# Designs tried in a protein design run: peptides against a protein of PDB entry 3MAZ. Part 55

Target 1, 99 residues: chain A of PDB entry 3MAZ
Amino acid sequence: VLNPMPACFYTVSRKEATEMLQKNPSLGNMILRPGSDSRNYSITIRQEIDIPRIKHYKVMSVGQNYTIELEKPVTLPNLFSVIDYFVKETRGNLRPFIC
Target 2, 99 residues: chain A of PDB entry 3MAZ as posed
Amino acid sequence: VLNPMPACFYTVSRKEATEMLQKNPSLGNMILRPGSDSRNYSITIRQEIDIPRIKHYKVMSVGQNYTIELEKPVTLPNLFSVIDYFVKETRGNLRPFIA

## One batch from the design tools (peptide; made by RFdiffusion4, then SolubleMPNN)

Design b2_p19_4_s1 (from b2_p19_4, 6 letters changed)
Fold by OpenDDE base, seed 2:
Structure b2_p19_4_s1 (fold): chain B 99 residues (1-99), chain A 19 residues (1-19)
Amino acid sequence: as target 1 above (99 residues)
Amino acid sequence: PAAAVDEGDMSGEPLIDPP
């Protein structure tokens, strides 16, 4: 069974994701993209707290869950939860990029 | 679009910078 991917998922490179976020900040500031290894992903964000800052985080597939490679790793059951975590943790500062 | 992946992503970093 193939589950749908989050709306902010795009098959783009790190560079392309950065460019997308910079070009259209009104469409959102968070992109989920393929990781270097199969079943792994990366999150590219562009936060505007003091100044625009681009960051990239690894989302590793562990069993049937996903672990966000943060200082204190967070494991979640699916990619939708991963996106939700980024949104909630930043109190809405991060929003999925939708074009 | 479809492009190559980058292995230079951050690991072990905080999600949001301290205030």
Scores: peptide ipSAE 0.065, ipTM 0.660, DockQ to the pose 0.282
Fold by OpenDDE base, seed 4:
Structure b2_p19_4_s1 (fold): chain B 99 residues (1-99), chain A 19 residues (1-19)
Amino acid sequence: as target 1 above (99 residues)
Amino acid sequence: PAAAVDEGDMSGEPLIDPP
């Protein structure tokens, strides 16, 4: 089965995403969720490098691509690449949350 | 029912903290 969305995508709120990550950290620490606008998304992460830290990033739909809102924005061709970027950039520190 | 959605609030922040 080929899914159109990454496995860590859930139709949840910011609060619920945070709770999911806090309750089951062994399942992963990164969730992709709907943004306020129709084709925009948000990523919630829970990094535990020194202490637990929750962060939320905007993923904006730009034409056929997606831009991660960072100090230096990163544009990627699809949401799978977005997830891959978060994983690779953190050298595996971030892992998609899989229920 | 659709879940509530919102925007991220950490635009500009790095993915990982600097050393």
Scores: peptide ipSAE 0.045, ipTM 0.652, DockQ to the pose 0.287
Fold by OpenDDE base, seed 3:
Structure b2_p19_4_s1 (fold): chain B 99 residues (1-99), chain A 19 residues (1-19)
Amino acid sequence: as target 1 above (99 residues)
Amino acid sequence: PAAAVDEGDMSGEPLIDPP
């Protein structure tokens, strides 16, 4: 039995995620996707603060938690919290991509 | 304006299911 995934989770590649975000920016600008390893994930974002910028972040499974690979790593209890972190950290600039 | 997320390590590609 698998726990539910965040609504912005899609089984897509890095390239495909980028294309999704570029094509429909009104639907959100953040995608959670599978990583190269079974229990790891990646976050792809498209921010438009000055100009559109695509960035990718590693979300590593560590025990029962997840660590966002930032300069100052952030560990959270689940993937929903990971998404919440990105939303709150940017004060709403990032929003989960929902289609 | 909202602050950008701090730069992190670039992510790898996901596992691709066989066609």
Scores: peptide ipSAE 0.044, ipTM 0.571, DockQ to the pose 0.079; fails the geometry check
Fold by OpenDDE base, seed 1:
Structure b2_p19_4_s1 (fold): chain B 99 residues (1-99), chain A 19 residues (1-19)
Amino acid sequence: as target 1 above (99 residues)
Amino acid sequence: PAAAVDEGDMSGEPLIDPP
């Protein structure tokens, strides 16, 4: 079975992604969406540590890999690994939004 | 719903702030 994109990928805007996460927090708190340029993406998250906080991260395609734009960039081989990184780095605080 | 794409942000911070 082919699974080309992560389950939390949606063709939505930054605003729509934010609204989706706010409306149904029980479904997850992380969305992968298209970036302004082809082959680039963005991650929108809604963390609830003390209060709800929305953040957006650029995921840039570099060659055949992907780089998460952080203070110290992280490069991974595919988008599934990108999602896995967000989950593991936050020790489960972030979970892919499954609608 | 299919909508417009977005550039997102370049974050100069960790995913979760250290204590």
Scores: peptide ipSAE 0.088, ipTM 0.667, DockQ to the pose 0.275

Design b2_p19_4_s2 (from b2_p19_4, 9 letters changed)
Fold by OpenDDE base, seed 3:
Structure b2_p19_4_s2 (fold): chain B 99 residues (1-99), chain A 19 residues (1-19)
Amino acid sequence: as target 1 above (99 residues)
Amino acid sequence: AAAAEDLGDRSGEPLIDPP
């Protein structure tokens, strides 16, 4: 049985994720994608403050939880919570990319 | 490969109200 993934998860590379966000910014600005190692993931975002800027974050599998690799790491119970954290922490500035 | 970014400053943007 394959467990569900967040709607903004796509099996794409860093380059492809960047292109997706640039091409259709109205569909969202945040993508979850596979990391370089198994069971790890990456978040790619595109924010338009003054000019468009791309950023990437590591989401590391730790036991049954996930840790966002930040200066002050944040550990969450599942990938849905990871997406929720990015949305809430930015007060809705980040929105999952839904195509 | 580019290094991961930090979210300490709200993904590089100041705090804003919901859109």
Scores: peptide ipSAE 0.035, ipTM 0.631, DockQ to the pose 0.107
Fold by OpenDDE base, seed 4:
Structure b2_p19_4_s2 (fold): chain B 99 residues (1-99), chain A 19 residues (1-19)
Amino acid sequence: as target 1 above (99 residues)
Amino acid sequence: AAAAEDLGDRSGEPLIDPP
């Protein structure tokens, strides 16, 4: 069984993700991308609360779950839940980048 | 729910980009 990846997943680098978000902000402001190893991922966001800010988050595979590397880490059961967390936690400020 | 700025302030940055 192969589950699909979240719609905002792209096989891009940190730099490419940043450029994607900058070029097409109307398409969303959050990208999921591969981490340095095959089991981990990163989230790149571009928020414009006061000024445009790029942030990156490490998403670590821990057992069958995923932990977002925050000051207070958050562990979730799958990558869809990870995306959902970012959306809900920011009350919709973050939206998955869909192109 | 935390503020968007709060989430950003507590972020962890990936150390190594994918090749």
Scores: peptide ipSAE 0.035, ipTM 0.633, DockQ to the pose 0.134
Fold by OpenDDE base, seed 1:
Structure b2_p19_4_s2 (fold): chain B 99 residues (1-99), chain A 19 residues (1-19)
Amino acid sequence: as target 1 above (99 residues)
Amino acid sequence: AAAAEDLGDRSGEPLIDPP
């Protein structure tokens, strides 16, 4: 009983994720990727509201949940919920990057 | 580069243009 990873998950580095988003903006603007160590992940986004802006967020594995490291942390039950949070929080401005 | 500690509304900066 295993759940697949979100469609916007790629085994890429921070730099590679940035390049992917820059080269193909029409495919989406949000990537989930492995963290530098343990069972942690990172989210890389590229928003074009006024000018292109790249940001990275830590998604920390805490027990069986995941916490997005924000000024006011958000804890969610799975990685699909993490992606959903970013989409809904931005009212659809962020969309998962689908190759 | 450092990780972002906030996300738009959380920092007082809008994630989308205000309607």
Scores: peptide ipSAE 0.036, ipTM 0.638, DockQ to the pose 0.115
Fold by OpenDDE base, seed 5:
Structure b2_p19_4_s2 (fold): chain B 99 residues (1-99), chain A 19 residues (1-19)
Amino acid sequence: as target 1 above (99 residues)
Amino acid sequence: AAAAEDLGDRSGEPLIDPP
């Protein structure tokens, strides 16, 4: 049983997440999903700055925190903070996908 | 703070798709 998760969390595959974002871009452009058979997660985004681009980010569970696998890693206390980070750092360009 | 473009350039691909 999982604790409360961010609204943009879906138990979908990488492929499914991509399809969701492509089908309904008006609902948001960021999805949090399971990363593998582990406590890790992945974030899939569809940005349209120059051209539409699908990108993925690893969110690694480390102790009770989560580390976003970036060139310069960012560690945060929970998944809500992870989503918030993506929103704030992109100045609202990324928005959680809400169905 | 990083720009959207900067964040995107720092993305990485997961090796295994979730079940």
Scores: peptide ipSAE 0.034, ipTM 0.617, DockQ to the pose 0.106

Design b2_p19_4_s3 (from b2_p19_4, 8 letters changed)
Fold by OpenDDE base, seed 2:
Structure b2_p19_4_s3 (fold): chain B 99 residues (1-99), chain A 19 residues (1-19)
Amino acid sequence: as target 1 above (99 residues)
Amino acid sequence: AAPAEDLGDRSGEPLIDPP
């Protein structure tokens, strides 16, 4: 099935996303959600390396692409690639939250 | 508009610690 949005996308708030990740860590640790603006998004992660840490990242819509707001911004062609980037860069530590 | 506490944010930290 071809979906227009990644499976870890949920129409939830920052608070709710945090609660989802904390409640069911076995289902994944990364959520994509709407941002403050119409075409922007946010990534909420619960990365567990030493201790669980909640972090949020802005994903800005720029033309047909998306830019992850990092110290060195990363621009990718679609939201699926954004998710893949988070997975790849953490060598699988981050996994999309699937419920 | 969503309240400030629910807005997306940038933590400002890298995804992984530098080697």
Scores: peptide ipSAE 0.072, ipTM 0.651, DockQ to the pose 0.202
Fold by OpenDDE base, seed 5:
Structure b2_p19_4_s3 (fold): chain B 99 residues (1-99), chain A 19 residues (1-19)
Amino acid sequence: as target 1 above (99 residues)
Amino acid sequence: AAPAEDLGDRSGEPLIDPP
């Protein structure tokens, strides 16, 4: 049984996530989704700083924590903290996609 | 605002979409 997930979690593919973000940018620009054939997750974002850019980040399950695969990895206790990290580090540029 | 320098796309996520 899975514990509650962040509101921006959707059981969608990478392609579907991209399409969701492109179709309704006013609803947010960040989606959490399942990783491929694993217990891990991915974050898909669509930023429009200069031009629209889609990027993906791996969120690896490590024990009871999660590690964001960045140049300098960040380990957090839960997926809610992962979402918060992306919001804070971009000073609000990233917002969870809420349908 | 611009993203933090460390928020680069170095995930190395597989090309294959999750099922």
Scores: peptide ipSAE 0.036, ipTM 0.628, DockQ to the pose 0.102
Fold by OpenDDE base, seed 3:
Structure b2_p19_4_s3 (fold): chain B 99 residues (1-99), chain A 19 residues (1-19)
Amino acid sequence: as target 1 above (99 residues)
Amino acid sequence: AAPAEDLGDRSGEPLIDPP
């Protein structure tokens, strides 16, 4: 089966993504979604280290790669690598939302 | 559902490791 996008990609708004993560935290805590009127994307996460916290990260297309907009930007070859980075960087704290 | 306008998609903060 052709899977050009990560399993946690959904064509939803920021608000919808937040609601999805809040409603079913057992299904994962990370969603990839499209940027508004652009070729870029956004990552919405819900971490529960102390209290539930929602954060959003911008993922920008740069040539054939993608850059996560952080204080120290991270550039990766594809969106699957972007998801993998979030999982590995947090030692599994973040998991892709699969419904 | 189609995504709605989102004017602030970036927190810009580093990722947090589990305690």
Scores: peptide ipSAE 0.040, ipTM 0.588, DockQ to the pose 0.240; fails the geometry check
Fold by OpenDDE base, seed 1:
Structure b2_p19_4_s3 (fold): chain B 99 residues (1-99), chain A 19 residues (1-19)
Amino acid sequence: as target 1 above (99 residues)
Amino acid sequence: AAPAEDLGDRSGEPLIDPP
């Protein structure tokens, strides 16, 4: 018994994630991707509030939870909650990339 | 596609700009 990964999870590199978001912005602007040989992940976003901006965030596995590496870290119980946090915090400006 | 080879960058900044 295993829950699926969030819909915006892709086994892609940082470069590939950036290119995906740039190529099809209408499909969303947030991707979750794996870290290198670890239980950690990264979030890549592309916001267009004023000009296009690419940012990356570390999502560190800590015990059974996940911590988003921000100036003020946020710890959540699962990856679905991580995605929800990004959507909620930006009032819907960030949307999961669905390809 | 092959998995990412690194954890990527750490922005460490808030998701919304401070006032």
Scores: peptide ipSAE 0.045, ipTM 0.620, DockQ to the pose 0.238

Design b2_p19_4_s4 (from b2_p19_4, 8 letters changed)
Fold by OpenDDE base, seed 1:
Parts: C-alpha cells; sequence; structure tokens
Structure b2_p19_4_s4 (fold): chain B 99 residues (1-99), chain A 19 residues (1-19)
C-alpha cells in the first residue's frame, strides 16, 4: 500500500523548484522533490530574512526512516515529519509551497 | 518533459533562524 506524499511534493528538478519558489513566493517557500536515485529526496527552500536565499537539503532514505543531511543529521520516521521539522525549526518562516 | 532531477546539497549548516 502506497501512502500519500506531502502536499509540497512535486516531481520537479532543482532548477524548476527554484523557479517555482521565486515566481510565487506567496504560495510558500519550501518544496520537496525527488532525488536523482532510489528513494532519496531533496528539499529546496527560499528564505527572505535579509535577502532572498535559496538552499537545498538532501533527505536520505535510511531503512524506513529519513535523515536530513545537516552538520548534525536529523532522522525522522516519514516525509511528513521532515516537512514538519522544517516548519517548526524556523518557527513558521518556512511554509510548504502549495499550488 | 521536465529536466532530469538531481540531489540536493549536502548542507553543513543548520536551518536559518528567522531571528
Amino acid sequence: as target 1 above (99 residues)
Amino acid sequence: APPAVDLGDMSGQPLIDPA
């Protein structure tokens, strides 16, 4: 049985994700997208604290969990938790991009 | 068809705090 994906998941490339976030910032500033191989993913964000900044994070599938590639890695049980982590960690600054 | 999808960066930095 296949579970649904987070609402901000789109089958787009890094470049397309960046363009989506830049074009419609009012729709959100975080996109989850497929990795180039297997069950890995990437998160693309666009924060505007001082100036617009684009960043990309690897979300690696490890067993049945997911690890966000950070200096201090964070492992979570599912992709919904990954999105939640980004939202809570930034106290709402990051919001899922919803078309 | 959309362009090939690649992996994200290997970030050595934490998320940016809005403060």
Scores: peptide ipSAE 0.038, ipTM 0.633, DockQ to the pose 0.253
Fold by OpenDDE base, seed 3:
Structure b2_p19_4_s4 (fold): chain B 99 residues (1-99), chain A 19 residues (1-19)
Amino acid sequence: as target 1 above (99 residues)
Amino acid sequence: APPAVDLGDMSGQPLIDPA
């Protein structure tokens, strides 16, 4: 089976991603979505540590890798690793949204 | 009506620490 994209990837806008996460938080709190007319992507998350908070992260295609745009950038070999990073970095607080 | 997909934040802020 060919899985070119993570299961939490959806061809949705920033607004739609936010609505999806708010509507069904039990299904996960992280969505990967396409960037605008490019090989780049964005990740939308909805964390509920103290109160629900929506944040967006840019994932840039760089050569054969992907770089998460953070104050201290993180470069990973593929989008699956990007998702894994967000999950592990938060010790499971973030989980891919599976619909 | 296909949605107009925009990019996320120009630069990501640190993730909220679950602790």
Scores: peptide ipSAE 0.037, ipTM 0.646, DockQ to the pose 0.236
Fold by OpenDDE base, seed 4:
Structure b2_p19_4_s4 (fold): chain B 99 residues (1-99), chain A 19 residues (1-19)
Amino acid sequence: as target 1 above (99 residues)
Amino acid sequence: APPAVDLGDMSGQPLIDPA
């Protein structure tokens, strides 16, 4: 049984996610997507601080939690918290892509 | 507008990618 997913979750590839963010930046700049053949996920973002930059982050399912693969890994209880982390950490610069 | 904060390159290698 799969619980509800964050609104910015889309079953798209890395390439598709990039294209979505580039095409409609006004709808948000962060997408959560499935990993390959695994229980893991990835976050694709498009920040425009100085110039547009696309970056991807690995979100690993560990036990009942999720760990964002960062220089200093961050472990959170669910995917909603993962999205919240990216929003808060960037002080609102990152916003979930909603279409 | 909120301050622009970049996560920089503190990310791990995004090895898992949907095909």
Scores: peptide ipSAE 0.039, ipTM 0.696, DockQ to the pose 0.128
Fold by OpenDDE base, seed 5:
Structure b2_p19_4_s4 (fold): chain B 99 residues (1-99), chain A 19 residues (1-19)
Amino acid sequence: as target 1 above (99 residues)
Amino acid sequence: APPAVDLGDMSGQPLIDPA
């Protein structure tokens, strides 16, 4: 049983997440999704810096926290904070996909 | 407005079909 999840969490595959973001970019450009048979997650984004690009990030469950696998890893206390980090760090460029 | 930030590339875990 999962506790409440961020609004942009969907039980979808990498492919499905990509399709969602491509079909309705006005609804947001960031999706949180399950990892493969684990308590880990992935973030899929569709960011338009120069051209539209799909990227994925691992969000690893570590103890009671979550670590975003970046060149400089970031550890946060919950998934809401993870989403907030992506929004804040990109200065609002990334927005949770709300369907 | 500040410039958009690129977080770089990191391929997430492959995922089995959740359906």
Scores: peptide ipSAE 0.035, ipTM 0.654, DockQ to the pose 0.092; fails the geometry check

Design b2_p19_5_s1 (from b2_p19_5, 10 letters changed)
Fold by OpenDDE base, seed 5:
Structure b2_p19_5_s1 (fold): chain B 99 residues (1-99), chain A 19 residues (1-19)
Amino acid sequence: as target 1 above (99 residues)
Amino acid sequence: SKKEELKELQEALEEARNA
């Protein structure tokens, strides 16, 4: 049984996540979804600064932590921290999608 | 400007095509 998940977690595909973000930008622009492997996840974001841009990130389960796959990987203790990281790093530009 | 800074930040976040 899964422990509590962030509010922006949805059991959706890469495509579905993209569509959700495109259809309702006012509800947020970041979704956490299941990854390709068990215990791994993906983050889908839609930032509209100059033009709308959809990007995806891998969140890998490593030991008891989670690592965001970036050029300079970031390891955090839980998925809530992962969401918080994206929010803080973008100074609030990224917000969890709450449907 | 903040917009320009966010744009640069956006470009700096390398994504995973297979995510």
Scores: peptide ipSAE 0.152, ipTM 0.772, DockQ to the pose 0.084
Fold by OpenDDE base, seed 1:
Structure b2_p19_5_s1 (fold): chain B 99 residues (1-99), chain A 19 residues (1-19)
Amino acid sequence: as target 1 above (99 residues)
Amino acid sequence: SKKEELKELQEALEEARNA
């Protein structure tokens, strides 16, 4: 049976994710979405520190883990941990989008 | 400042153009 996905996971495109975050920033600023390839995902964020900035990240499925494509890649055991990483790394500035 | 700290954290998260 398929395990549950993080609450901020939506089967939306890159464009749709951007629009969702821009339209309702009070609901959160981070979305997990399907990647271009099966079993891979992407993270779209909208951080508003000085000005709104939209950024996208690749989350690659590697074996039974997931690797966030950064200058220094971060490998985590599941998608929940991936979301947690972004939240903790930004000291809570990033929050999962919940609608 | 807190704002500057967040900016630094933001910059540390390098985005991927093809994501």
Scores: peptide ipSAE 0.186, ipTM 0.793, DockQ to the pose 0.084
Fold by OpenDDE base, seed 2:
Order: C-alpha cells, then sequence, then structure tokens
Structure b2_p19_5_s1 (fold): chain B 99 residues (1-99), chain A 19 residues (1-19)
C-alpha cells in the first residue's frame, strides 16, 4: 500500500505542469511532479508578484527524507512537509494546485 | 511592503533549471 501523496501531486511533465498553472491560476500555483528519473520529484511554481514567473525545484529523496535543492538545502521528513515549506516560506503566496 | 518582501523571497528561491 502506497502512502498518500500531497494533493498537488500530478504525474505530469515539466511542460504540462507549466501549462496547468498558467491555465488555472485560481486553483493554486504549485505542483509536485515526478522527477526526470528515479525516486525523486520536482516542484513547479508560478508566482505572480510583479510579473508571472515559472520556476522549478528538485526534491531529492535522501534516505527516508527529502531535500529541496536550494543554495542552502532544506531537508524534510516527507513530501507533505515539502509542500508546507513552500507555503509557509512564502506566507501563503504559494498554494498547492488543486484540480 | 509585503510586495517587496515577496519579491525578495522570490529571488531567494533560486530554481533548478534541470528540474
Amino acid sequence: as target 1 above (99 residues)
Amino acid sequence: SKKEELKELQEALEEARNA
């Protein structure tokens, strides 16, 4: 039995994720998706603070945790925490895309 | 302002081009 995945997880490509976020901004601006390979993931966001900006992040599986690949990596216990990190860090500016 | 703060935050979250 697989553990539940965050609601904003979709088995989509980088391009598809971008399109989803662009088409329905009101549904959220953050998507978790499969990484290019292996047991890793990627996050695609579309922040519209001044102008719309699409950005992607790598979420690497490290042991039993996950590390967000940033200049200063952030390691968290699960994918839900990863999503929570982005939400809290941006004070709610980033919201999981719920379709 | 909040907008300025978010801009700074946005810049701080450097992306991975190969993600």
Scores: peptide ipSAE 0.146, ipTM 0.769, DockQ to the pose 0.084
Fold by OpenDDE base, seed 4:
Structure b2_p19_5_s1 (fold): chain B 99 residues (1-99), chain A 19 residues (1-19)
Amino acid sequence: as target 1 above (99 residues)
Amino acid sequence: SKKEELKELQEALEEARNA
């Protein structure tokens, strides 16, 4: 049984997540979704600075924590912290997509 | 500027093509 998930978590595919973000950018620009493997996740963002850019990140379940797959991996205790990391790292530019 | 700062942060967040 899954514990409570972040509000921006949706059981959608990579393509669906992209479409959601493109259709309603005012609702946020970051989605957490299931990864290829059951216990892993992915983050899809639509960050608009100069032009809109869609990017995807892998969030791997490692033991009791989660690791964001970056050149310099970031390990956090839960998915809420993962979302928080993206928000803080971008100084608020990234915001959870809330329907 | 804020824009340039964000651009640098954006570039630092390298994506995973297989995600």
Scores: peptide ipSAE 0.181, ipTM 0.787, DockQ to the pose 0.084

Design b2_p19_5_s2 (from b2_p19_5, 10 letters changed)
Fold by OpenDDE base, seed 2:
Structure b2_p19_5_s2 (fold): chain B 99 residues (1-99), chain A 19 residues (1-19)
Amino acid sequence: as target 1 above (99 residues)
Amino acid sequence: SMKEELKELQEALEEARNA
């Protein structure tokens, strides 16, 4: 049985994800999308603190876990945890985009 | 302030240009 994906997962491109976040910021500011390689993902955020800033992150499948590619990589057991990490790390500033 | 704190967090999450 295929495990469910986070609610903010969309099969969209980098560009489309950016547009989605820009058009409806009230729906959230974080999208999980397919990466360039199979079984890998990317996260696109539009964080507005002083000015809107769009950033992208690589989430690499490593064994049974996922690693967020940062200067200090963060490895988590599933994609839900990945989303949770971004939410908690930013103390709620980042919220999954729910369309 | 909270705003400044968030700015620091924002900067800490360095992006991947090829993501």
Scores: peptide ipSAE 0.171, ipTM 0.778, DockQ to the pose 0.084
Fold by OpenDDE base, seed 5:
Structure b2_p19_5_s2 (fold): chain B 99 residues (1-99), chain A 19 residues (1-19)
Amino acid sequence: as target 1 above (99 residues)
Amino acid sequence: SMKEELKELQEALEEARNA
């Protein structure tokens, strides 16, 4: 049994997450999903600034925290903070996908 | 503009192809 997860967490594949975001962009543009065969996670986003762009990020469980795999890694205390980070850093451009 | 700033941010957020 998993602890409470962010509202934009879905047990979907990389492909399915992409389809969800493309199908209903008005519901949000960010999904948290399980990583491949691990305790880790992935973030899928769809930003439409100039053209629609789908990107994926790795969220690795490190100790009791989570690290977003970027050129300059960002470590946060929980998955809720991970979602908040993406929202805040994009000034609200990214919003959690709420089905 | 905000659009330009977000565009630059988008490009800076390098993705993981194996995610």
Scores: peptide ipSAE 0.181, ipTM 0.779, DockQ to the pose 0.085
Fold by OpenDDE base, seed 1:
Structure b2_p19_5_s2 (fold): chain B 99 residues (1-99), chain A 19 residues (1-19)
Amino acid sequence: as target 1 above (99 residues)
Amino acid sequence: SMKEELKELQEALEEARNA
């Protein structure tokens, strides 16, 4: 059975994701979206600590897992864990965008 | 401060230009 995607997953472009986060920051500040390649994804965030900052991350499908492209790559078993990682790593500062 | 700690966390999350 096909598992559902995280609630913050949207079939939107990099530009559209940025606009969504800027328009409704109260709904969350993290979006999961399709990557340029099949089976790969991207994360777009808008953290507002001192000033608003938009950043994008690559989430690569590796075997049955997913690797977040960072200086020190992080490999996780599923996309839900990827979202959880961003939430926990930022102590809740990042929250999935829900609309 | 908490703000400074979060800023450091933000800086630690290196973004990808081609994402």
Scores: peptide ipSAE 0.144, ipTM 0.766, DockQ to the pose 0.084
Fold by OpenDDE base, seed 4:
Structure b2_p19_5_s2 (fold): chain B 99 residues (1-99), chain A 19 residues (1-19)
Amino acid sequence: as target 1 above (99 residues)
Amino acid sequence: SMKEELKELQEALEEARNA
């Protein structure tokens, strides 16, 4: 049985996630979605600072934790913490997409 | 400015093109 997922989790493709964020930017700019491999996920963001920029990140399931694939990997205990990391790291600029 | 600060943070979050 799967544990509860973050509110910004949607079973959508990379393309669909991008379209969702572009279509309704007022609802948030970060989506968590299934990765290409089982038990792995991806984060899609549409961060608007100077101009809108779409970026994707890999979130790998490792043991009982999750690792965000970055130059300097960040390992967190759950997906909620992963979302929190992106929010905090960007000082609130990134917000979970809630439709 | 805050905008410049955010730009730095944005650049620090390198993406995965195959994600």
Scores: peptide ipSAE 0.145, ipTM 0.763, DockQ to the pose 0.084

